# Peptides against a protein of PDB entry 6D0Y, part 63

Target 1, 225 residues: chain A of PDB entry 6D0Y
Amino acid sequence: ETEDHLESLICKVGEKSACSLESNLEGLAGVLEADLPNYKSKILRLLCTVARLLPEKLTIYTTLVGLLNARNYNFGGEFVEAMIRQLKESLKANNYNEAVYLVRFLSDLVNCHVIAAPSMVAMFENFVSVTQEEDVPQVRRDWYVYAFLSSLPWVGKELYEKKDAEMDRIFANTESYLKRRQKTHVPMLQVWTADKPHPQEEYLDCLWAQIQKLKKDRWQERHIL

## One batch from the design tools (peptide; aimed at target 1 S8 A18 C19 G27)

Design b2_p30_1_s2 (made by RFdiffusion4, then SolubleMPNN; from b2_p30_1, 15 letters changed)
Fold by OpenDDE base, seed 5:
Structure b2_p30_1_s2 (fold): chain B 225 residues (1-225), chain A 30 residues (1-30)
Amino acid sequence: as target 1 above (225 residues)
Amino acid sequence: SEEQQKAVAELEKLAKESSKKEIEELRKLE
């Protein structure tokens, strides 16, 4: 395969085909695996790019990475590292919409067996622990709670199946924070609450209620959050 | 793999690695 061809294959995966998506992804994973010796860096960059810039294909690319990770664990690890670096850069650049999306992407990688559930739980524990930090702006605390809660539709089921006790603790801490935090409107909140479903309610409280309902429903979504 | 282990470790530490500068920038948003 040429680099240009690989780009085309990666960018177009999941589009209309006579074959199942799963079959196409498996095929592509095989192609990519075979080309890793020659095009590892390019493939890595491409996957990172599409993962970041094509949110509509989140599950497609997480699945692809999962399949590829199963074939080459080292590559999977490198991909995750790259995504984490990008997440850090997004946070540094105050691009919180991209950052939260990347958290969701990483969350879904748990379902694809790229990231272990305990590791994701640990990450979310750290996220929620930010609420306990002193001398930090509330917007920081709020964002990490938001990032956690907004990612649960993608990974909550898996995490509760494997780490229910730990997740309950995280939930308790989250609830405690939400009860004691100041409800205010800040520019950052306006940015990442653009799709606020209930304008009459503070967004995080609303999201919390939605996630609580989702949890109650055993993580079976009835409505798009 | 070793790479996965490194990645996981970084993932777990993500929130704790926020810099003072990042926090200061967040304050500007309030």
Scores: peptide ipSAE 0.247, ipTM 0.833, DockQ to the pose 0.021
OpenDDE base, seeds 1, 2, 3, 4: peptide ipSAE 0.242, 0.238, 0.244, 0.243; ipTM 0.830, 0.828, 0.831, 0.830

Design b2_p30_1_s3 (made by RFdiffusion4, then SolubleMPNN; from b2_p30_1, 15 letters changed)
Fold by OpenDDE base, seed 3:
Structure b2_p30_1_s3 (fold): chain B 225 residues (1-225), chain A 30 residues (1-30)
Amino acid sequence: as target 1 above (225 residues)
Amino acid sequence: SAEKQRALEELRKLAEESSKEEVEKLRELV
């Protein structure tokens, strides 16, 4: 495979085909695996790019990475590291929409057996622990709660299946924070989010209610938030 | 707007300082 051909294959995966998506992903994973010795860096960069820039294909690329990780565990690790670096860079670059999306992407990688459930739980524990920080702006606390809650549609089921006690603790802490926080800082959070709050409800309260409903419905949804 | 810019800058500073610790922990666990 040529470098240009690999780019085309990676970018176009999931488009209309005579074959099933699953078959196409398996095929592509095989092609990419075979070319890793020669094009690892290029493949890694391409996957990171499409993972970031094509949110409509989130599950396609997480699945692809899952397949690659199963074939080459080291490559899977390098990909995760690259995505973590990108998350850091997004935050530094003031790209919070990308940052929250990357958290969602990482969350879905748990479903694809690329990231262990306990690791994701630990990250979310860290996020929610920000609500306990002293002498920090509420906007900081709100953002990490938002990042956590916004990611649960992609990983809540898996995390509760494997770490229910820890998740319940995180939920309790989140609920406690939402009850005691002030709402005057909400406009600052809204300036960068594309998510629209319910017209009659505060943004995080609305999101919380949606997540609670999702949890009650055993994380079965037709529409991902 | 000026308001949006100020808000984003504030968030950037807050998130940048904390992101290293929180995200790096995830990296170490995977």
Scores: peptide ipSAE 0.022, ipTM 0.574, DockQ to the pose 0.016
OpenDDE base, seeds 1, 2, 4, 5: peptide ipSAE 0.028, 0.022, 0.027, 0.024; ipTM 0.553, 0.593, 0.526, 0.527; seeds 1, 4, 5 fail the geometry check

Design b2_p30_1_s4 (made by RFdiffusion4, then SolubleMPNN; from b2_p30_1, 14 letters changed)
Fold by OpenDDE base, seed 3:
Structure b2_p30_1_s4 (fold): chain B 225 residues (1-225), chain A 30 residues (1-30)
Amino acid sequence: as target 1 above (225 residues)
Amino acid sequence: SAEQQKALAELEEQAKSSSKEEVEKLRKLV
């Protein structure tokens, strides 16, 4: 395969085909694996790019990475490392929209067995611990809570199945923070397409209520929020 | 999709996970 062909294959995966999406993903994973010896860096860059820029294909690319990780474990680790670096860079640049999406992407990688559940729990513990930081703007604290809560539709089930006690602690800390925080008029960090906040509710309170409902329903959902 | 879920189910059978090194990196992420 040529580099240009690889780019085309990666960008077009998930489009309508005579074959199933599963078959296409497996096929692409096989092609990419075979070409890693020659085009590892290019493939890595391409996957990082589409992972960042095509949020509508989040689950497609997380699945692809999962399949590829199963074939080449070292590459999967390198991909995760690259995504973490990108998240740190986004946070440093105050690009909160990209940052929250990257958190969701990483969250779904847990389902794809690329990231271990305990690692994701620890990351969320770190996020919620920001609510305890002193002398920082509330918007910072709010964002980390938002990033945590808004990622749970992708990974909440898996995390509670494996780390229920730790997750309950995080939830308790989150609830405590939400009760004591000041209500502010802050623009939403991301467009909410599936279930928009009610005008009468602050966006974090609304999100909290939605997540509580999802949790109560044992993380059964028809669509990701 | 159902097809994606099937692919993910197959991944579970392979029992793959992140390395210890990646685990530590993620734990320190904030």
Scores: peptide ipSAE 0.175, ipTM 0.729, DockQ to the pose 0.031
OpenDDE base, seeds 1, 2, 4, 5: peptide ipSAE 0.039, 0.097, 0.026, 0.081; ipTM 0.690, 0.669, 0.604, 0.660; seeds 1, 2, 4 fail the geometry check

Design b2_p30_2_s1 (made by RFdiffusion4, then SolubleMPNN; its pose is not in this set)
Fold by OpenDDE base, seed 1:
Parts: structure tokens; sequence; C-alpha cells
Structure b2_p30_2_s1 (fold): chain B 225 residues (1-225), chain A 30 residues (1-30)
């Protein structure tokens, strides 16, 4: 069955091959494009599924979507819409682990020319605006800041190159929030890094410091945060 | 020119995506 064949191809991409990963992805993109007229819905569902269930292949599938988007822009848009819907559903279900991964996936789609930089900036503006909500649990506000900051390793360079003023505004709002929020003193919410001597910090403060350093280093990563 | 037309199309696509994402984010979870 053709549907089973497509599933196999999508799920197994990036595994050992005599050919380069890039060539395999180009080949798969061509196959998928050719089958869109008959199996668009199935292909869309499959790509959304592997995007959310196989985090170890994030860059493989963002690249694949990028290649497919270049071939069929309308399909790329439908995919982005589907992913945003999934993000909303994850948030509604309080599945924050899936949600943060989806934000990272969407962030890397900017590098793959699927999502424009201004669009991602708008998303992050929406996230950080949650910090201004009143009478809501701090954990909600904290998560959106976490989702923003933890996604910057994937997209920070691109966003600052194209939307530096807007990004600075978001950073200022984030810094302001971090200064006024109540810090938790629960050990499981504290992190330690071996990069330099420093006391164990609350996870958001630590992440903020790491992102500030990354920004100072012009977003050139030496390690994965 | 062909280059200018391509740039124009790219900008239009970017605007379309921006609108799409903004629309999708309008119903933010409370």
Amino acid sequence: as target 1 above (225 residues)
Amino acid sequence: SALEEEKKREEERKKEMEELIRKALEERLA
C-alpha cells in the first residue's frame, strides 16, 4: 500500500545510507511532492506526527519540510498551521514538554525558510506578553519565558540579524519580568553549569545568563543549552 | 527585472506567513 510506503520512507529518513543525508532528503521531498495530489492529508499527518514524536530527528524533519516548502509553498503553510494547532492543543492539555519542543521545531523552521523571521518574532512577543497577565499562576508566565529563551539557540541569530529592535524590546520585557518574579527555592528548579564557577541558580535565571552570554558571543554556540 | 519580481514574491510570501501565524495566535490560551 502506498500509504504504508510513505510512512516507512518518512520514518526511516536519516538512517544509514550509502548516500548523503542531503541527497536522501532531496529525493524524499521529490517523492512526497509527487504524491501530494493524491495523499496530501496523509503526508501532512505523517509529517506532523514525526515532528512531534521524534525529537532526535528535529533537524532532519525541519530540513525536509524546508525542501518540501520550496517545492510546494501552499503545503508548507498547511503544515505550519497544523503545527500551531498542535501547539495550542498541547498547551491546553498542559503537555508542556511537547509544547516547548514544538516551539523549538517552529524556531528551526525559520532557518529552513519555512517561517519568516517577523512571524517568529510575533510569536515570541505573544509569549512574553503572557508575563503581563494578572491573576494567573506564575508557573504559566514562567513557562512562556522558558519557551522563548530555550528556543533562542535555534533562531536567535536569524532574528537579531533581521529584527534587532523588536528582539531588544522582547529581551527588555523578559529581563523586567525576571527581576520582579518570585524565585522558587526548590532544588529541582535549580540548575548548575560547569562553564564557570557560580552558585546554583533558579532555572530561569540560569537560562537567562546563558542566553545573554550566547547573545554576546553573536549566537555562536559552543555547546547545546 | 526578474530579480525584483522574485524579491517581491518573497516579500509577499513572508507577509502571508506573518498573517497566518498572527491569526493562529489570536486565540491564545488563558
Scores: peptide ipSAE 0.138, ipTM 0.710, DockQ to the pose 0.015
OpenDDE base, seeds 2, 3, 4, 5: peptide ipSAE 0.138, 0.040, 0.041, 0.038; ipTM 0.708, 0.565, 0.566, 0.584; seeds 3, 4 fail the geometry check

Design b2_p30_2_s2 (made by RFdiffusion4, then SolubleMPNN; its pose is not in this set)
Fold by OpenDDE base, seed 1:
Formats: C-alpha cells, structure tokens, sequence
Structure b2_p30_2_s2 (fold): chain B 225 residues (1-225), chain A 30 residues (1-30)
C-alpha cells in the first residue's frame, strides 16, 4: 500500500497543482527522505524507472534527485551508481536512444549538484576518445560525439566555468575528428531554437556549429528541448 | 562533530561512485 502510494507521488509530480512545482518537489523530497529507512530500495528503483521512461520530465526528476541528494548524500550516490550501471548496460546492448538520454540526464545532474563537474568532464573525455578507435564503424564514433555535443546545452556552462582547459582540449579533439570524418547527407540536428536558420548540412556539422554559437554566447540558452 | 564525520564519509562514498562513470566507460571501450 505504501509502495503504491510512493509510486503515485513520484509519477505524478510536476502535474497540475494548486502549489508551485518547486514547493511540490521540496515536499516530495521530504516525504521520500522520511521513507528511505524503510523503502530505500523501492524508492531508488522508482526514481531510476521514471528517469528512464519519462524523458519529458527530465528536469523535474533531476531536480528531485538533487533535493534528495542534499538531504541524503548516500542515497544520491547510490542513485548515480544505478544510473551509471544503466548507461553501461544500454551502451553494451547498443540501445543508443536510451543511452544518449541517460547522458543528458547525468549531465543535468551536474547542475543539481549530484555529480561533480570533474567526473562529467572525465566521462566526456572518454566519449571523445572513441573517435581515436580504429577499424570500427564510423557510426560508433559519430554517436559518442553526438552524445557529447548534444549534452552540452545542459552542462556546458558549468563545465567551462570549472574545467575550461580540459573542455578546450575535448573541443579541439572533437573539431579534429569532424574535419577528417566521412560526411554523409542526413537530416539536420537542431538541439534548440536558433535565432538564425541553418542551411542543409551533415547533422554533426550542424550540431557543432550550434554548439560553437552557444559557447560564443556564453552558454546562454533560451530554448531547451 | 559526529554528524560532520558521517557527512564526510557519505561524501567520499558519493565521490567514489561518481568515479564509476570513467571506469564504466573504460570497460566499455576496452
């Protein structure tokens, strides 16, 4: 009965209410914290599930986890570990749609003070290092670059504020790869509403141009998808 | 003091778990 109640609360957070979203999230964090001694495993599983299955509520659940982490760092760590395992499993299973979303989710957790900036930088360094692999399909290399670049709208500002030198190295390696890779005609990839229209071009080149503009604008994003 | 100690321990545990990001990716890339 209590488990069903927790599931309902977690799944319905962010829906229409008489109170503000911020107030509801703070309230829910308090409820969940109080129930951790008895239902930690269930709450952990529920949060991992909604994080994966409800992409439309990404910022809601990253914020909720951030609030919980502030109340209980141990639980926050367990959640991060669970999400990392899930990402690893998705990558091994070649479930790239789930994997890229998980990368974005983890990226936003940096803003919520759940994941340290240096750890995220290390992850992106590993992503871009895939471009150096030989005798592998280019689609593999392209995906990791895509995962990196497409996550920067959520975390680029924070990472450059704390690890600018390391980020510049990652950018340099990314640019080098984009120049030497084989280009194909694919639909444009737009991460957010741009002020200026882009000509039809290869999706990674288009994304790179958008990220360069975002960086130039000091990571001020007006339209997050 | 005891509370601070516990919080520090939890923080260290969290940091170790965060390092699993790099470890997991290294394993995937190996």
Amino acid sequence: as target 1 above (225 residues)
Amino acid sequence: DELEKLLEEEKKEKEEMEKLIEKALQERLA
Scores: peptide ipSAE 0.035, ipTM 0.511, DockQ to the pose 0.015
OpenDDE base, seeds 2, 3, 4, 5: peptide ipSAE 0.033, 0.034, 0.036, 0.029; ipTM 0.516, 0.514, 0.528, 0.527; seed 4 fails the geometry check

Design b2_p30_2_s3 (made by RFdiffusion4, then SolubleMPNN; its pose is not in this set)
Fold by OpenDDE base, seed 4:
Structure b2_p30_2_s3 (fold): chain B 225 residues (1-225), chain A 30 residues (1-30)
Amino acid sequence: as target 1 above (225 residues)
Amino acid sequence: EELLEKLKREEEERRRQEELLREALARRRA
């Protein structure tokens, strides 16, 4: 009964309410914290589930986890570990769409003070290091680059503010890989269906150019083509 | 540049949520 109630609260957070979203999230974080002694495993599972299956609520749940982590760092750590395990499982199952979303989710957790910037940098270093392994299929290497680049709109500003030298190294390695890789179209990695802005460019090259521009603009909002 | 546009929209929402988190945390610390 209580477990069902928790499920309802977690799944419905962010829906239209008489209270502000901030208030609802803070309140829910408090409820979850209070229930951890009795329902930690259930709460952990529920949070992992909604984080994985409700991409439309990404920022809602990263914020919720951020609030909860501020209250209980141990649980926050357990959540991150669970999400990383899920990421590995998704990759093992070749579920690239879920995997890239999980990377974006983890990226936004940096902004929510759940994952330290150095830790995320290390993760991206690990991703890009895969491109240096020639025994790995290019489809996997390309995915890691895609996952890295496509997550930067969420966390690039933060990472460059705190770890600019390390990020520059990652960018250099990424650029090097993009120059030497076989140019092929990989639809499974793409999340857009509209006409390509640069049909003459391969999709990763195009993404690279877009991210480079975003970086040049210091990750600020500008007119986008 | 559809992908970038989508990502930018999501980034805007992210920033909004990040601000909410900051505000909530500030209130808790006060």
Scores: peptide ipSAE 0.082, ipTM 0.657, DockQ to the pose 0.035
OpenDDE base, seeds 1, 2, 3, 5: peptide ipSAE 0.030, 0.059, 0.049, 0.072; ipTM 0.560, 0.618, 0.539, 0.660

Design b2_p30_2_s4 (made by RFdiffusion4, then SolubleMPNN; its pose is not in this set)
Fold by OpenDDE base, seed 1:
Structure b2_p30_2_s4 (fold): chain B 225 residues (1-225), chain A 30 residues (1-30)
Amino acid sequence: as target 1 above (225 residues)
Amino acid sequence: SLEELLKKLEEEKKKEMEELIKKALEERLA
């Protein structure tokens, strides 16, 4: 297949079809695998692009990558590495909306057996460790906590099943930070937060309460956060 | 500015992110 055709196939996956989504994804994974010898770099770039720019298709593309990883383990590794680099670059550019979405994408890749649970725990430990930095704007500390908490709906169940002790430590550190942070700095969150579910409440406190409820419900999501 | 300061701080976190990449790749076989 031509590069243009591959782009079309990747961009259109998940649209209305006579076949099931699962069948279409399996078929596309097969096509992409077969074309890796000739178009690996292009396919990698395309997948990174749609993962970043089409948030409405998050689960479609994480599933597709999961299927590809099962077929070609090395390609899966290259994709993970590329996505983490993209996250790093987004943070450096202060593209916080893109960055938080990438964290969610990586989180769902754990469910697709692309990223190991311990690796995701390590990432979240790294994020929450930012709360311990001195002489930095609180908005920085707040964002990393937000990125962690807002990603748990996608991966919390898996992480607690495999790394409950480590997750409890992260939760304890998060709770401690939320209790000691200054709420007068809330206006600074406007740098990366556009909408608050409850305008009458501080967003992080509200999110924390929602995540605690989700955890209590054994990570069975009953509402959209 | 705040944005400039944040960018500087993120640059300092580069090494930590690189280590996360290595760990993520190594643990895939687990």
Scores: peptide ipSAE 0.252, ipTM 0.816, DockQ to the pose 0.016
OpenDDE base, seeds 2, 3, 4, 5: peptide ipSAE 0.313, 0.183, 0.245, 0.202; ipTM 0.844, 0.778, 0.812, 0.791; seed 2 fails the geometry check

Design b2_p30_3 (made by RFdiffusion4)
Pose (drawn by RFdiffusion4):
Parts: sequence; C-alpha cells; structure tokens
Structure b2_p30_3 (pose): chain A 225 residues (1-225), chain P 30 residues (1-30)
Amino acid sequence: as target 1 above (225 residues)
Amino acid sequence: EIEALLEKYKEAGLSEEQLAAVKELLENAL
C-alpha cells in the first residue's frame, strides 16, 4: 500500500506544482530516508526503473539519488552497483538506446558527487577504446563514441577540470576515429539532398561539432536543468 | 491517510517546509 504511495510519489516529482522543484526534491528525499529502513529493497528498484525509463526527467532523479547518497553511503553504493548490473544487462540484450540512458545517468551522478570523476573517465576511455577493436561493425564503434559524446553535455564541465590530460587523450582518439569514418551511405538517409537552407548532417558529425563548440565555450551550456 | 503519513513523517523530524511539499505531492499522487 505505502509502496504504491512511494511509486506514484517518485514518478510525479518535478511535475507542475505550487512548491518549487528544489523544495519538492528536498522534501521527497526526506521521506525516502524515513521509509528506507523498511523499504530499502523497493525504493531501490523504483529508482532503477526511472533511471532506465524516464531519461527526459534525468537530472531530477540524479539529484534525488544524490541527496540520498550524501545522507546514506551504503544506499548510494547499492544503487550504483544496480546501475552497473543493468548497464551490462542492457548491452547483452542489444538494448543500446536504453543503455545510453544509463550511461547518461551514471555520468550526471558525477555532478551529484555520487560517482568520482576518475572512475567515469576510466569507463569513457574504455568506450572510445572500442574504436580500436578490429573486425567489428562501424555501427558498434559509432555507438560507444555516441554514448561518450552524448553524455558530455551533462558531465563535460566536471570531467575536464578534474582530469584534462586523459580527457584530451580521449578527444584525440575520438577525432581520429571521426575523420576515418565512411559516410557513403548518408544520402540514402537524408530527408533533403540539398545543402540549403539547412544541411542534413550525419548524427555523429553533428554531435561532434556541438561538443567542440561547447568546449570552446568553457563548457557553459544554458539549457540543462 | 495523508494526515497519518504526515504525522509519521513529522515524528521523523521533517521540517514544516518539507512537510508542506510532501503533502502537496501526496495529494497529486492520490
């Protein structure tokens, strides 16, 4: 019964309401502490559900996990382990679109001080390391590069300031791979073949240009909540 | 049911501001 009260309470946080988003998260994190001794097992899988199925509300839930971790270290560990467990499950089941949501979530948890930045950089340089794998489809290399680049809008500023020597090695490996990709197939996927008024760009070249501009902008982006 | 949960959370040491936010979230959740 109270479990249902916990689920609908977690799913609806951040919706339109009289209280501010921050006031709602601080209040919700408080009640999840009180119910945590009895319902630790349930609260855990619910947060795992929303990290997997609600990527649009991503930053809301990483902050919530961040608050619970600052107050309860063992819960933060159990959750991260569950995320690593689910990331493996998703990649094994060929659910890559679902996996990028989990990678984005783990990344943003670095901003919430739940995950140390060096651990995240180590995982990313293993992602880009897939560009060196031989006898594998380009789409495989493309996805692991995509998971890295598409996470940087959230975690980019933090990972670079803390560790820029290894991040530049990752960017160098990334730029080298992007230049040697074959783009012969792009015309079949373009809605318009004309370059005017708007070019229809291959998705990785587009994301690369977007990330490099954000880099020149000192990693300041003004949209992400 | 809401008043019982709020009393329980008040005994858990939540602030008036947090209880007010939780009450509104519980009304929306029901």

Design b2_p30_3_s1 (made by RFdiffusion4, then SolubleMPNN; from b2_p30_3 with E7A K8R K10R E11A V22I K23R N28Q)
Fold by OpenDDE base, seed 3:
Structure b2_p30_3_s1 (fold): chain B 225 residues (1-225), chain A 30 residues (1-30)
Amino acid sequence: as target 1 above (225 residues)
Amino acid sequence: EIEALLARYRAAGLSEEQLAAIRELLEQAL
């Protein structure tokens, strides 16, 4: 019975309420903390599931994980390990849409003090290093660049504040790749699907321009993505 | 049922404000 309530509470948090979102999140964090001794595995699975399937509530659930990590210092690490495992599985299964959502989720966990900035920088270094791999399809190279760039709205400010030199190197490598990569024609109305991870050329170039502008504006956004 | 759950969470140290928030969520969920 308690497990059913937990699932319902986790799925419904962030919906319209008479209470503030902050109050709801604090309350839910308290509930989950109280139930962790008995339902830790279930709670971890539920949070991984909503992180993967409800990208529209990304910031709600990253905040919730951050609150739980603050209450239980072991929870954040275990959750991140589960998420990394899920990311690897998604990539292995060629589920690139899910994979990018997971990368964005992990990125925002840096802001919630669950993941250290250097660790996220290392991840992005690994992503961009794929552009230098030999005998790799361009679709793979393009996707990793896309995953990196599309995550910067969530974490770019924090990473540049703490690891500016390393981020500049990654940015330079990205720019170099974008200039030298092969131009390919992609149908304009092509639906982004898990089996077709190749971003449209115009979109990738547009994204690069948007990120450059965001960087120039010191990562100040008018609207939360 | 809701009252029993809230009593448990009160005993676990949730504030009255948090309990009020949880009450609303539970009422919506049940």
Scores: peptide ipSAE 0.446, ipTM 0.912, DockQ to the pose 0.955
OpenDDE base, seeds 1, 2, 4, 5: peptide ipSAE 0.437, 0.415, 0.422, 0.405; ipTM 0.909, 0.902, 0.904, 0.899

Design b2_p30_3_s2 (made by RFdiffusion4, then SolubleMPNN; from b2_p30_3, 8 letters changed)
Fold by OpenDDE base, seed 4:
Structure b2_p30_3_s2 (fold): chain B 225 residues (1-225), chain A 30 residues (1-30)
Amino acid sequence: as target 1 above (225 residues)
Amino acid sequence: EIDALLERYREAGLSEEQLEAIRELLEQSL
């Protein structure tokens, strides 16, 4: 059945092939475009699923969505909405690792021209604004800052090119928060978990320093963060 | 089955290069 083929194609794209990745993605985008009229719901679900479950293929699927969107089909908006819903669900379920990944995914969608830069800036403004909210645990505040900062390697350049003033304000607010927050020492080997979303003091400060350096380097990444 | 599917996509305007890419992906997944 066509649905099975769609699932197969979407799941397997980006794997080793005799064809170039670009060719595979263009082909798949064409397939999806052709089938959207009849299988929109299925395609939407599949793309959301792989976007969520296959972080190793982040750029593959963002590119795919970008290609599909570039073909002038009204799909990108619905996809983004679904992803945002998933992000909210992940946060509600305390799935912070999934949540941060989804933020990164959305960030890269800006580069793929699926999400407008101003919209992403607004999202980050909302994230950083949590640091100013009363009666919010620091662990949650720290996570939003982490989610913001950790996504900048994917989208910082684009956002500063288009919304430099707004980004500077976000950075200023972030810096202010980092200076005034309570510092907590956690073992360096501790990873993010659903019950332990709090970034390490040194890690968050280190991340900030790395992002500042990246910014100074005009968002040209020299090393994997 | 794959041939019929590819024909549909050909009719939808996919290039031969794209169709070949899709064929390969489908065959690898089976």
Scores: peptide ipSAE 0.549, ipTM 0.938, DockQ to the pose 0.867
OpenDDE base, seeds 1, 2, 3, 5: peptide ipSAE 0.550, 0.549, 0.547, 0.550; ipTM 0.940, 0.939, 0.939, 0.940; seeds 1, 5 fail the geometry check

Design b2_p30_3_s3 (made by RFdiffusion4, then SolubleMPNN; from b2_p30_3, 8 letters changed)
Fold by OpenDDE base, seed 2:
Structure b2_p30_3_s3 (fold): chain B 225 residues (1-225), chain A 30 residues (1-30)
Amino acid sequence: as target 1 above (225 residues)
Amino acid sequence: EIDELLARYRAAGLSEEQLAAVRELLEQAL
């Protein structure tokens, strides 16, 4: 089928090439733009799929979406809507691995001018606000904090540049929660699964410390988090 | 098949540089 090549192209972009990544992305963006009239739904689905399943190529696909959004101003919005729907579905299904990948992806879309910084701040505010809900188990609260903190390496700089006061508030709330939450000691790092959606105490505290350091360093990464 | 696709994309306004990149991707993908 004619749409099969689209899947192949999208899945393989960013792999070893004689051409620069930029050229490949521009080329693919051109292809996708040309095919949007006929395959918009398919392209949206494919991009959503690779965003979920290929987190190692996060920056490649966010850049691609950014390029497409620049070419077709409606595409970015539609894509984000699809991603948000998928995020909600993932959360409902307790697919926390997929959900966190989606949050990171959305976070990096801010850098690609697909999502406005205030919108991402609002999302994080919503995440951290879950920590104040009494009817939500701590495992869920911990995950939302994790999702927030683990996404900051991708978007923290941009958000603090534009919404520093709001971000400080979120940080304060996060810190408060981390101090008051029940500590759970686990001998080994837990794999995120539907039945184990929470990081162990040491990991979450470690992540918090790493993010605080990153913030202090003005979001200049010294180590891959 | 690749040539046909490239012809279509050329007609759609892709630059020669973009087409070259796409060709390589297609050759790897197909």
Scores: peptide ipSAE 0.398, ipTM 0.897, DockQ to the pose 0.939
OpenDDE base, seeds 1, 3, 4, 5: peptide ipSAE 0.397, 0.395, 0.398, 0.395; ipTM 0.895, 0.895, 0.896, 0.895

Design b2_p30_3_s4 (made by RFdiffusion4, then SolubleMPNN; from b2_p30_3, 9 letters changed)
Fold by OpenDDE base, seed 2:
Structure b2_p30_3_s4 (fold): chain B 225 residues (1-225), chain A 30 residues (1-30)
Amino acid sequence: as target 1 above (225 residues)
Amino acid sequence: EIDALLERYRAAGLSDEQLEAVRELLEQSL
């Protein structure tokens, strides 16, 4: 019964409401805090599920996790661990869409003070380092670059404020890779799938250009990527 | 059912504002 209510609340938060989103999130955070001692596993699973399946509510759920983390519970760490585990599983299963959503989610958790900026930088360093691996096909390398770049709208500002030198290194490596990679023509409307985990050539280059512009604009987004 | 649930959360320390938000969320349709 309580589990059903938890699921209902988590799924409904962020939808049209008579109350403000802030009020709803505070209320839900209070509920979850109260129920964590008894339903931690369920709550972890629910939040992990919505994080990976409802990308349209990314900022809502990252904020929620942030609120929980601020309430002096060890939930934040456990949640991140679960998310990382899920990310690994998604990659192993070639579920690239889910994987990129998880990366974006983790990225925004930096803004919510759940993940430290250096940790996210390290993750991105690891992603971009894949471009240097010989045993990895280009399609895989391209995805890691895509995952990195496509996450920067959520976390680029924070990372450059805290780790500008490291970020510059990552950018340099990314630029170098993009210049030297093989270029193939792929339809513009390509969607990431398990069988086609490759962004089209123009998209990846366009994404790079847009991220460069975003960086130049001090990470103030003026348009949708 | 909802009232009993909310009472439990009240006892757990949720404010009236939080409880009202929770009530509204529980009662609204997806």
Scores: peptide ipSAE 0.532, ipTM 0.933, DockQ to the pose 0.768
OpenDDE base, seeds 1, 3, 4, 5: peptide ipSAE 0.529, 0.529, 0.531, 0.530; ipTM 0.932, 0.932, 0.933, 0.933; seed 3 fails the geometry check

Design b2_p30_4_s1 (made by RFdiffusion4, then SolubleMPNN; failed a check: too like the target's own chain; its pose is not in this set)
Amino acid sequence: SSRLEELAKKVLEEHEKEKKKELEELLKKL

Design b2_p30_4_s3 (made by RFdiffusion4, then SolubleMPNN; its pose is not in this set)
Fold by OpenDDE base, seed 5:
Structure b2_p30_4_s3 (fold): chain B 225 residues (1-225), chain A 30 residues (1-30)
Amino acid sequence: as target 1 above (225 residues)
Amino acid sequence: SSRLEELAKKVLAEHEEEKKKEEELKKLLE
């Protein structure tokens, strides 16, 4: 395989095919695995790039990475590391939209068995712990809460199944923060469609309500499936 | 940033542990 060919394969995965998406992804994972000895760096960069820049294919690429990780755990680890580095860079650059997306991507990697549930719980614990930081802008606190809550549609089920006590603690801390924070009116981004829409509220309060409902509904989300 | 770095380390560490377990399992099946 040439580098250009690999790029094409990775970028075009999920497009219309006679085969199932799962079959195509499995096939691609095999191709990529075979080419890792020669093109590891390129493949890594490509996967990181598409993961970052093609949010519409989030589940496609998380699945692909999951399949590839199953074949080559070392590569999977390197990919996760690269994504976390990118998250750091995004935050440093104040690219919060990219950053939150990356958190969601990482969250879905838990479902793909690339990231362990405890690790994601730890990440969210760290996020929510920001709310307890002193002498920091509320926008910082709000963002981490937002990043946490907005990622739960992708991973909440898995995390509660494996780390329910820890998740409850995170939820309690989140709720506590939301009650005491100063409310502001900013646009909200919905990641999923709730069966019953909530009345318009402050964006984090609204999101919180949606997540609470999702949790109550046992994390059943039709649009993520 | 430092927290994220630590998270990365934890993720990688857990990943390695899972890999090790899988390898051990494979050996048992051989």
Scores: peptide ipSAE 0.032, ipTM 0.546, DockQ to the pose 0.016
OpenDDE base, seeds 1, 2, 3, 4: peptide ipSAE 0.020, 0.032, 0.030, 0.032; ipTM 0.564, 0.540, 0.540, 0.556; seeds 1, 2, 4 fail the geometry check

